# Peptides against a protein of PDB entry 4AID, part 13

Target 1, 242 residues: chain A of PDB entry 4AID
Amino acid sequence: FDIKRKTIEWGGKTLVLETGRIARQADGAVLATMGETVVLATAVFAKSQKPGQDFFPLTVNYQEKTFAAGKIPGGFFKREGRPSEKETLVSRLIDRPIRPLFVKGFKNEVQVVVTVLQHDLENDPDILGMVAASAALCLSGAPFMGPIGAARVGWVDGAYVLNPTLDEMKESKMDLVVAGTADAVMMVESEIQELSEEIVLGGVNFAHQQMQAVIDAIIDLAEHAAKEPFAFEPEDTDAIKA

## One batch from the design tools (peptide; made by RFdiffusion4, then SolubleMPNN)

Design b2_p29_8_s4
Fold by OpenDDE base, seed 2:
Structure b2_p29_8_s4 (fold): chain B 242 residues (1-242), chain A 29 residues (1-29)
Amino acid sequence: as target 1 above (242 residues)
Amino acid sequence: PKYVVRRPPQELIEKMREEVLRKVKEMAK
């Protein structure tokens, strides 16, 4: 097995990005670990466009498997078949920042699947899933203008906290999820309790600064493990010259 | 070949910045 691994310290926790062991049939596959939370992201894309395809057919599916469900808070014995509200929400959180980052004119089918394999009850798999999905896309060879990083920001005792634990989040006045590239914030989502615009903007900036280490880690992994770029000519040639 | 980071077009970056700033203003009210 050609296993490649990148390990960084991130917000006082060890983040591990691994490829080459699992899901080798995918175009890209990343096993991501933070604490004892573990996710598998896979990216698969069609090598041709379907006849008459008018829109970009991206599907993102975040799922919490039943073997992890014995430890997931609110993990009822999920009947096989329908995404939970959480799974639907997190699928959208992953979709939103990545969808605009495909090269214009690319209309091949893309499927991103993020599977929670383990949950430590401290580290939320949503942020880890966003990071893993980004990494899997970068490894795949798809015409993706990533990587993205992601971070959650809390506001606890008048300070920003990077990726607060589930227990720290109970004391947080902010649940701010940010995703972005090295150069730009692409998405924000938040629940906020009576905080000023200044504090929220400060949180976005804090998140964007803190995610740079993750972006760099994905790039380093991709430099060692990415597939050959898929040969695709964009409709807009100006996007290649920047 | 070495992995090459593709950067999004400047127009997309500006659009996303405007959307983010709008959203932040909506949330802080």
Scores: peptide ipSAE 0.453, ipTM 0.910, DockQ to the pose 0.839
Fold by OpenDDE base, seed 1:
Structure b2_p29_8_s4 (fold): chain B 242 residues (1-242), chain A 29 residues (1-29)
Amino acid sequence: as target 1 above (242 residues)
Amino acid sequence: PKYVVRRPPQELIEKMREEVLRKVKEMAK
């Protein structure tokens, strides 16, 4: 098996991005690990557009499998069938920053599936899922203008904390999730308690700076393991303004 | 390298930056 792995230290934790062991039938597949939290992201895209397709058909599904959920605090035994509230929210968190990053005019079906395989009760799989999904898309050959990085930022004792643990989050006045490319922030979500705009903006900037190492790690992995780019030329929309 | 980083168009970057800044202002109120 041609297994490619990238390992970085990130926020005092080891982030591992691995490809080539699992889900080889996908266009891209990444096993991402942070601490003992493990997610599998897969990206699959159609090689043709459906007739009459007028919108970009991206589907993102985040799933916490019951065997992982039995270790997750407050993880009720998910009865088979409907996504939990958390799964729905995290699916949207992953979808939002990646959706605008597909090349304009690309209307082939894209499916991203993020599966939580293990949870360590310290590291939330949502950020890891965002990173893994980004990496899987970059490996796939899809016309994706990534990678994105992602980070959670806490505010604890008057300081920013990168990817706070679930226990550190209890003392945090901020739950700020940021996603972006190397050049720009693409998405923010936050729950905040009585913080100034300056502190929140500082948190966004902190997140964007801290995610660069992840972006670089995805690029390095992709340079070694990406499929050939799918031959897609954007419709030259500039030619219509002449 | 087989992988070439595609950069988003500047217009998209600017739009997203404006949306982010708006959202940050909404959160901090």
Scores: peptide ipSAE 0.450, ipTM 0.911, DockQ to the pose 0.861
Fold by OpenDDE base, seed 4:
Structure b2_p29_8_s4 (fold): chain B 242 residues (1-242), chain A 29 residues (1-29)
Amino acid sequence: as target 1 above (242 residues)
Amino acid sequence: PKYVVRRPPQELIEKMREEVLRKVKEMAK
């Protein structure tokens, strides 16, 4: 077993990114852990384009398995077969920042699956799922212009809090999710209670600063475990400034 | 081989920054 692992301290918690133990049949696979929350992200991409494929066929599926669902808030009634509202929302949350980061003209099928394996009731698996999906794509060899990082930002007692616990979030006036590359914010989503534009923008900047350590951790993991890049040349050479 | 980070085109970065700034303004209203 060639297991590669990266561990960092992030927001007062240990983040672990691991590859090489499970899901070896995927193009990329990452087991990510924060606290006792554990997610598996897998990335699979087709090695050819389907004839007549006009659009980029990316599918992102976030799922909380029934064995974890009995511990997840609102998970008690998961019927097999339809995504919950949460699973649908988090799937979109992961999709949005990664979709524009594929090389222009790439129209091979890409499937990202994020599976919650364990939930500690403190660390939400959504942020961890975004990080794991980014890492899995970077490891896959797909023509992905990542990594992305992600962070949740709270506003508690007049201060920004990185990845607040579910209990800290009850006191937070902001639930701000940010995703981005090293150089740019790609996505923001927020629920905000009467905060100024300045505070919200400050939260975006705070998130982008705090996610750099995660981006660097994914790069370090990829340097040790990434597959060879898939040989893809865009039709428009102007899109790859190396 | 060393993993090489692919950077998004500058045009995409600028577009995403504008979209984020717009969204921040919409959320703070």
Scores: peptide ipSAE 0.455, ipTM 0.911, DockQ to the pose 0.870
Fold by OpenDDE base, seed 3:
Structure b2_p29_8_s4 (fold): chain B 242 residues (1-242), chain A 29 residues (1-29)
Amino acid sequence: as target 1 above (242 residues)
Amino acid sequence: PKYVVRRPPQELIEKMREEVLRKVKEMAK
């Protein structure tokens, strides 16, 4: 097995990104660990477009496995078939920042699957899932304009907290999820109590600064482990204006 | 070959910045 690993300290926790041990049949596969929370992200893409395909067929599926879900607060042993409300929301949370980052005109089927393998009850697998999905896409060779990083920001005792624990979040006046590239914020979602625009903007900037280490870690992993780029030429948009 | 980061178009970056700023204003009280 050609196992490649990147390890960084991030928000006082060890983040590990690993490839080459599991899901080797995927175009990209990353095992991501933060604390004792573990997720597997896989990216698979079709090597041709379907006849008559008019939209970009991206699917993102976040899943909490039953053995991990038994520790997750509110995680009932749900039978195979329908995503939970959380799984649906997190799937959308991962989809939103990555969807616009595919090269224009690419209409091959893309499937991203994020599977929670372990949960430590401190580190929410949603942020880790976003990071892992980004890394898996960068490794895949798909025409993806990533990586993205992601971060959660809390506001506790008048300070920003990077990736607060589930217990720290109970005292937080902000649950701000941010995703972005090195150069730009691509997505924000938040539940905010009465906080000023200045504090919220400060939280977005704090998140974007803190995710740079994650973006750099994904790039380092990809420099060592990425597949050959898929040969795809973007649609020439300038040819229609003549 | 060395992995090369693909950069998003500037137009997309600007659009996303505007959407983020709009959302922040909607959430702030």
Scores: peptide ipSAE 0.454, ipTM 0.912, DockQ to the pose 0.836

## One batch from the design tools (peptide; made by RFdiffusion4, then SolubleMPNN)

Design b2_p30_2_s1
Fold by OpenDDE base, seed 5:
Structure b2_p30_2_s1 (fold): chain B 242 residues (1-242), chain A 30 residues (1-30)
Amino acid sequence: as target 1 above (242 residues)
Amino acid sequence: MVKWYLAKPSDELKKKWAEEVRKKVKELAK
């Protein structure tokens, strides 16, 4: 196996991005670990466009294994076959920042699947899933102008906390999820308990700063492990900066 | 050969996202 791994310290935790061990049939596959939470992201894209395809067919599916769902507080027993509310929300959370980063005119089918393999009940797999999906796409060779980074920001005792644990979140006045590229914030979602615009904006900036290490880690991994770039000619070359 | 993961979105897109983010932040703040 040609296993490549990138390890960084991120918010006082070890983030590991690994490729080459599992899901090798995918265009890109990344096993991401933070604490004892483990996710697998797989990216697959069609090598040709379907005749008459008029929209970009991207699907993102985040799924938690049943054993993990049973351990998550408030995790109702998954009705067999239907995504939970959480799975649906996280799928959208991952989709939103990646969709705009595909090169204009690319209309080949793209499927991103994020599977929670292990949950430590401390580190939420949603942020990890976003990171893993980004990495998998960067490794795939798809015309994806990533990577994105992601971070959750809490507000605890008058300070920002990067990727707070589930227990720390109980004390947090903010649940702020941010995603972006190296140069731009693309997505902000939050539940806030009466915080000022200044604090929220500061949280966005904090998140964007903290995710740079993740973005750099994905680039480093891609430099060593990415497949050959898919040969695609953009409709608008001005939309792409090298 | 273009390494896509090194490609960057246009300045126009970045401006659009920045505006959307600013709007969202204002909506979240109470």
Scores: peptide ipSAE 0.545, ipTM 0.929, DockQ to the pose 0.901
Fold by OpenDDE base, seed 4:
Order: structure tokens, then sequence, then C-alpha cells
Structure b2_p30_2_s1 (fold): chain B 242 residues (1-242), chain A 30 residues (1-30)
């Protein structure tokens, strides 16, 4: 097995991105670990467009499997079937920043699945899932102009905190989730308690700065483990030439 | 052949996204 691994220190925690051990049937697969929280992201894309396909068929599915449910805060034994509110929300959080980064005109089916394998009750798998999904897409060969990074920012005792633990978040006046590329912020989602615009903007900038290490880690992993780019000629080349 | 994982959004898209983010941040800080 050709296992490739990238490890970085990120916000005082170890982030590990691994590929090559599991889910080899996917176009891209990444096992991501932070603390003892573990997620598997898989990316699969069709090699042809369906006849009559008029939109980009991207599906993102974040799943907290029942075997992990007993270790997920507020996770009751979910009956298999409908996604929870959290699963739906996180699926959207992952979808939003990645969808615009596919090459225009690409209408092959793309499926991203993020599965929470383990939860340590400290590190929320949502940010980790975003990172893992980005990495899996970069490894897949799909025409994805990533990577994206992601970060959660808290505001605790008058300071920004990168990826606060669930316990630290109880004291935080901000729950700010940011996703972006090296050069651009793609998505901001926030819940804020009486903070100034300046603090919030500073939080976005802080997040974008802190996610650069993750972006670089994904690029490094992709340089060593990515599949050959899928042969695709975009109709509009202007987006690539700039 | 462009390595997609090294591709970056155009400057125009970056600008648009930055503007949207700034707008959203202002709306949230109200």
Amino acid sequence: as target 1 above (242 residues)
Amino acid sequence: MVKWYLAKPSDELKKKWAEEVRKKVKELAK
C-alpha cells in the first residue's frame, strides 16, 4: 500500500491528512485526524456527462454514522434514513465553498462523502470534514480549482481562538466558520454575540491566515499522491488563464 | 496540462468573493 501522510501543527493541535490506506475505490480519499476526531472524505466523479445534463450535479453528504453517534455530543442513536439537522448543515458548509471552484462547463456527476469515524468530544468534525473533502477532491483528478482551507474562530477573553474545543466554544462570543482558497475567502458562516464589525472582520482575516498551513499541506499531499488530472477542456478558458 | 489542484480562481472572482464577504460581515456585525 502506498500510504502518503502529511502532518502539521495547527492551532496547537496535530492535523494529519492520510491517503492510500482506505477507500481506494474512490477517485480521491483522505483520512483526516485532529486530536482523536477522525473523518474519512471520499470524492468520486463520473468520467462522462449524462445526456441532457444541464446543471453541475455536485452532491455533498456529511454523515455521522450511528457507531459514532454515542460519542457525538447531542447525538442520540439516529435511525438510519434521514440526515440530522447537523448533518444537513455541515453538508451545506462543505458544499458552499467547493461548488464555485469546479471548472465552468464541467457537468459530470461529483459525489463527496464525509464520514465521521471517531469523535473525541473536543474537536468538532465539521472543520475537519471540510479540510478532508478539499483534500480528497484535490487528490481525485477532478477539475477542482482548490484546495480550500477551513477554520473555526472563537472569541474568548478578548482574543481570537483557532478551532476552539467544544468546551471553549461555550465561553466564546463568536462561532465563525471561514472557508477559502489561498487567495480568497469563499464562505463565511457566523453566530456572533455583540461583537464589533472590526472584531468579526479581524476574525475572518485571522481564519484566512491560519488556514494557509492547511492549504499548503493539501497541496503537498496532492503533489505526492494526486491522480493525473482528468482530461477536460472547459468551454470558457478565461477562468483558467487569469 | 493544468494541475487543477494548483489552479486559482481568477482575480475577478476573488474580488467578487471578497466583496460578498465584506458585505456579509457588515450585515452580521450590525
Scores: peptide ipSAE 0.022, ipTM 0.454, DockQ to the pose 0.877
Fold by OpenDDE base, seed 2:
Structure b2_p30_2_s1 (fold): chain B 242 residues (1-242), chain A 30 residues (1-30)
Amino acid sequence: as target 1 above (242 residues)
Amino acid sequence: MVKWYLAKPSDELKKKWAEEVRKKVKELAK
């Protein structure tokens, strides 16, 4: 197997992005690890547009495997078949920043699946899932103008904390999730407790700065493992900068 | 052929996102 791996230190933790071992039938597949939390992201896209397709058919599914459910906080026995509230929310969280980055006019079916394989009870798989999905899309050859990075920012004892653990989050006055490209912040979601606009804005900037290492890591992985880019001509060439 | 993972969104899109983010930050601090 031709396994490609990128490893970086990120917020005092080791982030590993791996491709080539699992899910080879997908257009892109990435196994991402942070601590002992492990997610698999797969990206599949149709090579042709369906007749009469008038919208971009992107589906993003985040799912937690049943064998990991015993370690997932609040993971009651999920009835097979219906996504939990968490799975629905995280699926949307991943969808939101990636959807606008597909080249305008591309209307081939795209499916992104993020599966939590392992949870260490410290590192939340949502951020890792965003990173893995971004990487899988970049490897797929789909006309996706990624990568995106993502980060969670806490505010603990008057300081920003990158990707706080679940225990650190109990003491945090902020749960700020940020996603963006190298050059732009695209998405901000936050739960905050009586913090100033300055602190929140500082958190966004901190997140954007910290995600650059992840973006660079995805690009490096893609340079070594990406499939041939799908031949697609955008409707508006002015909308794409090379 | 363009490597899509090296392609960048337009300045118009980036401006739109920046405005949305600024709006969101203001809403959160309220």
Scores: peptide ipSAE 0.563, ipTM 0.937, DockQ to the pose 0.922
Fold by OpenDDE base, seed 1:
Structure b2_p30_2_s1 (fold): chain B 242 residues (1-242), chain A 30 residues (1-30)
Amino acid sequence: as target 1 above (242 residues)
Amino acid sequence: MVKWYLAKPSDELKKKWAEEVRKKVKELAK
């Protein structure tokens, strides 16, 4: 097995991105770890477009498996087959920033699956799942103009906190999820308790700054482990800056 | 062949996203 690993310190925690050990049948597969929370992201894409395909067929599925869910507080026995509200929400959080980054005109089927393998009850797997999905797509060779980074920002005692723990979030006046590329913020979702526009904007900027290390880590991993890029000619070559 | 993970979206897209983000931030702060 040719295992490639990138490790960084991120928000006072160790982030590990690993490929080559698991799900080698996928076009891209990344095992991501933060604390003791572990997610597996896989990316698979069709090598041809279906006849008559008129839209980009991207499916993103975030799953918290029962073996991991049994340790998750409030994790009711998820009946197999129906996504929970959380799974649906996180699937959308992952989908939203990655969908626009596929090269225009690419209409091959793409499936991204993020599976929570372990949960430490401190680090929410949603951000980790976004990072892992980004990495898996970058490794796949698909015409994905990533990577994206992601971060959660809290506001605790008048300061920004990167990826607050579940316990720290209880004291936070902000739950701000940000996703973006190296150069651009693409998505902002938040629940806020009476904070100024200045503080919220500062949180977005803070998130974007903090995710750069993750983006760089994904690029570094891709330089060592990415598959050959899928041969695709974009409709607008001027829209792609190398 | 271009490494896709090094490819960058157009400036037009970035501008659009920036506008959407600004709008969202204003909505969240109210």
Scores: peptide ipSAE 0.551, ipTM 0.933, DockQ to the pose 0.932

Design b2_p30_2_s2
Fold by OpenDDE base, seed 2:
Structure b2_p30_2_s2 (fold): chain B 242 residues (1-242), chain A 30 residues (1-30)
Amino acid sequence: as target 1 above (242 residues)
Amino acid sequence: MVKWYKAKPSQELIEKWKEEVLRKVKELAK
């Protein structure tokens, strides 16, 4: 597989999605860069269901490598073997919007791993990790009804800010993380300091609008680099095949 | 042309998500 790359300008920063260089053994693998923050997302799925499997076995693991973690504020040297609180939270943050998008009845094991390779101390890897995971799943051929986009929205000096830097977030009255498909927002998580419903809703809408460029970028990458879709038929009408 | 998985969530599911998001926004607002 040749290296495929998609580059967009997003919130005044360059977002790069790349596949084909590393982790070729995965079903999908995406190297995502925003600023100088770099994450690798890999998606692997079993080609058969385990006997007696009664639930969808999705595992999402977000991890910050030690060489990156040593530069991350609050990144204490992880005792080998247990995820940090941040890693646990971000793993859940990535899991929540992707889990509902798997075709109903699909019970093959799926593993998504997001690894922070580099951190610029400005761009938080969580949003980038969500984007990269979405892209990796779309490339994998898994029965995933993505892509999802994601965005963080701040409220600084009476204005929305897309993916605020860590420094800008210190002045923000809102930390709003939004994820969704092209058609709908699926997830909203926020810490808000005394903001009106109008401002919060406006932030959600702003995020959903801004993530469209990311969704389009993932689609473009998938059209050029995705594996053949896994042959899977939905059990019911919850999935509409195009 | 490489095809990727093109299935989409049902409209019913989309509407459910929209309602849940609106509820969440109301809960977050002060």
Scores: peptide ipSAE 0.510, ipTM 0.912, DockQ to the pose 0.606
Fold by OpenDDE base, seed 4:
Order: C-alpha cells, then structure tokens, then sequence
Structure b2_p30_2_s2 (fold): chain B 242 residues (1-242), chain A 30 residues (1-30)
C-alpha cells in the first residue's frame, strides 16, 4: 500500500500526519501522532444527498477507545454506550470550525470520526484530533474549504506556550484553544484566570501564527494523497474564491 | 475543477469571523 507521511516540528514536538495504512475504505483517513499520543481521523461522505434533505447532515464523533480510556487522566473505563462529557465537548470543538467551511448547498451526509488510539499522558488528543480531522477532510475530496489548523495556548511564567503538556497546564493561567484557516481565526474557546484582553488577544494571534505550519503540512499531504475533488457545483459561486 | 482545500471562504465570512473572535476575546478577558 502507498503510505504518505508528513512530519513537522511543532512547538518543540514532532507532529506526524500519515495516510494510506489504515482505514482505506474511508474517503479520507489520517493517522496523526504527537509524542506518543495517536489519533485516527476518518472522513466519509455520501455521494448523493437524500431526497428531501433540507440541512447539511454533518456528524462529528470524537471517541476514546476503552483500551485508551483507562490511561487517560480522569478517564474511567467506559462501558459501551453514551459518550463521556469529554468526548461530547471535543466532538463539538472539532465540529464548530469545520462546519462553516463546507461549500454552501452541499447537503450530502458527512461523518467525521476521531478515535484516540493511544495517549501518552502529556499531549492532549483534542488538538491532535482537530488537526487529523481537518487533514482527513482535505484528503477525502469533499467540498470542504479547509484545512483548518488548531492550537492550544498556555500562559506560563508570563509567556505563551504552544500546546502545553498536561503537567505544564497545571501551571498555566490560560487554556486557550484556537482554530482557524490560513487567513482567519474561526473559533476561540478558553478558560482564563484573570488575564487582560491584550494577553488573550496576543494568545489568539500566537496560536494563529503557530498553526500555519500545520495548515501547510496538511496542504502538502493533500497535494500528494488527496482524492479527486468531488464534483459539486454550488448555487452561489460568489461565496467561493478559487 | 479547483481542489477544495485550495478554495477559500468569502471575504465577508472572514470579516464576520474576525469580529466574532474579537467579541469573544473581550468576553473572556477580565
């Protein structure tokens, strides 16, 4: 099988994006690794819309497999069933920045599944999952105007820290998650301990700057491994700059 | 046919996102 891989240094860590080895039945599939945290993102989209479909049916599911969940901080061995609070929150975190980037009028079913395969207890799989999902969609050929990048920013000892480890986060006054395209930030979520607007805005800008390398890496991977773009003609072409 | 990952959202949408982000930053800051 033809494996394509992109490796970059990102925040002092190695980020690996790989496709072609796993989940070949998906329209797009990316194995993403940072440290020893590993996630698999798959993107599947229907080749036609259902009759009477009046909304865009995007489903994003982030899941931590039971074998990984037992090693995840605060993770309990899940019995098969309902998503945890964390899984629900991260699913939404991934959904929010990708949903607006689908071409208007596209109403085919899209399913994005992010599975945590391994957790190193240092690198949180949520950011990695966002990156992997973005990459999988770009590889799929779906009418997705990605990629998005994502980053977590901490504030430790008066400085921004890119993707702080779980231990570094204990000392951080900020947990700022940022997602965006190359051109714009789309999403900001944060838990902040009494920081100024200047510091928070600086964190957003820092995140956006730092995610450019990830966006470029996804584009590079897509140039080598993306499927042919799905033939879709939007009703309003004015919304799309080619 | 343009590769979708090379397509970009409209400038109007980009400006909307910028405004929303700035608003969110102000809400988060103390």
Amino acid sequence: as target 1 above (242 residues)
Amino acid sequence: MVKWYKAKPSQELIEKWKEEVLRKVKELAK
Scores: peptide ipSAE 0.520, ipTM 0.929, DockQ to the pose 0.889
Fold by OpenDDE base, seed 3:
Structure b2_p30_2_s2 (fold): chain B 242 residues (1-242), chain A 30 residues (1-30)
Amino acid sequence: as target 1 above (242 residues)
Amino acid sequence: MVKWYKAKPSQELIEKWKEEVLRKVKELAK
């Protein structure tokens, strides 16, 4: 096995991105670990367009497996074959920032699957899932203009907190999820309790600054482990080739 | 040397995202 691994310290936690051990049948596969939370992201794309395909067929599926569900709050109530509300919401959360980054005109089927393998009860798998999905797509060779980074920002005791634990979030006045490229923030989702525009904007900027280390880590991994880029030319100038 | 897909979003798209983010921040703030 040719295993490639990138390890960084991120918000006082160890983030590990690994490829080459698992899911080798996928176009891209990344095992991501933060603390003791572990997710597997896989990316698969069709090498041809289906006849008559008129839209970009991207599917993102976030799932928490039964073996991990025993450690995840609410995991015991999963019905076989139906996503939970959380799984549906996180799937959308991952989908939103990646969908616009595919090259215009690409209409081959793309499937991204993020599977929670382990939960440490401190680090939420959603942010880790976003990072892992980004990394898997960058490794796949798909015409994806990534990577994206992601971060959660809390506001606790008058300060920003990067990727607060589940317990810290109980005391947080802000749950701010940010995703973006190296150059720009492209997604903000938040639930906030009566905070000023200055504090919220500061949180977005803080997130974007903190995710640069993750973006750099994905790039480093891709430089060593990515597949050859799929031969596809954009229809329009929306994509600038380096 | 492994090649990866290095295309980036256009500056116009980046500016659009920045505007949307600023609008969203204003909507969230109270």
Scores: peptide ipSAE 0.509, ipTM 0.912, DockQ to the pose 0.604
Fold by OpenDDE base, seed 5:
Structure b2_p30_2_s2 (fold): chain B 242 residues (1-242), chain A 30 residues (1-30)
Amino acid sequence: as target 1 above (242 residues)
Amino acid sequence: MVKWYKAKPSQELIEKWKEEVLRKVKELAK
């Protein structure tokens, strides 16, 4: 096995991105770990477009294993076969920032699957899943203008907290999820309890600053482990080759 | 060193996202 690993300290926690051990049949596959939360992201894309395909067929699926879900407070025994509300929401959360980053005109099928393999009940796998999905896409060779980073920001005792634990979030006046590229924030989702625009904007900026380390880590991993880029020419100037 | 897909979003697209984010922030703030 040609295992490549990148490890960084991120918000006082160790983030590990690993490729080459699991799901080698995928175009890209990343095992991501933060604390004892572990996710596997896989990216697969078709090498040709289906005849008559008129839209970009991206599917993003976030899944929590039943054994992990059973440990999550409020996690009911999943009925096999239907995504939970949480899984649906997190799937959308991952989809939103990645969808616009595919090169215009690319209409090959793309499937991103994020599977929670382990949950430590402290670190929510949603942010980790976003990071892992970004990394898997960058490794795949798909015409994806990533990487994206992601971060959750809390507001606790008048300060920003990067990726607060589930317990810290109980005391937080903000649940701010941010995703972006190195150059720009592109997605913001939040639940806020009566906070000023200044505090919220500060949280977005804080998130964008903090996610740079993750973006750099994904780039480092891709430079050493990515597949050859898929030969695709953009139809317009929306994509600039670096 | 392995080559990876290094295309970046256009500046126009970046500016669009910035505007959308600022709008969203204003909507979230109370």
Scores: peptide ipSAE 0.505, ipTM 0.911, DockQ to the pose 0.597

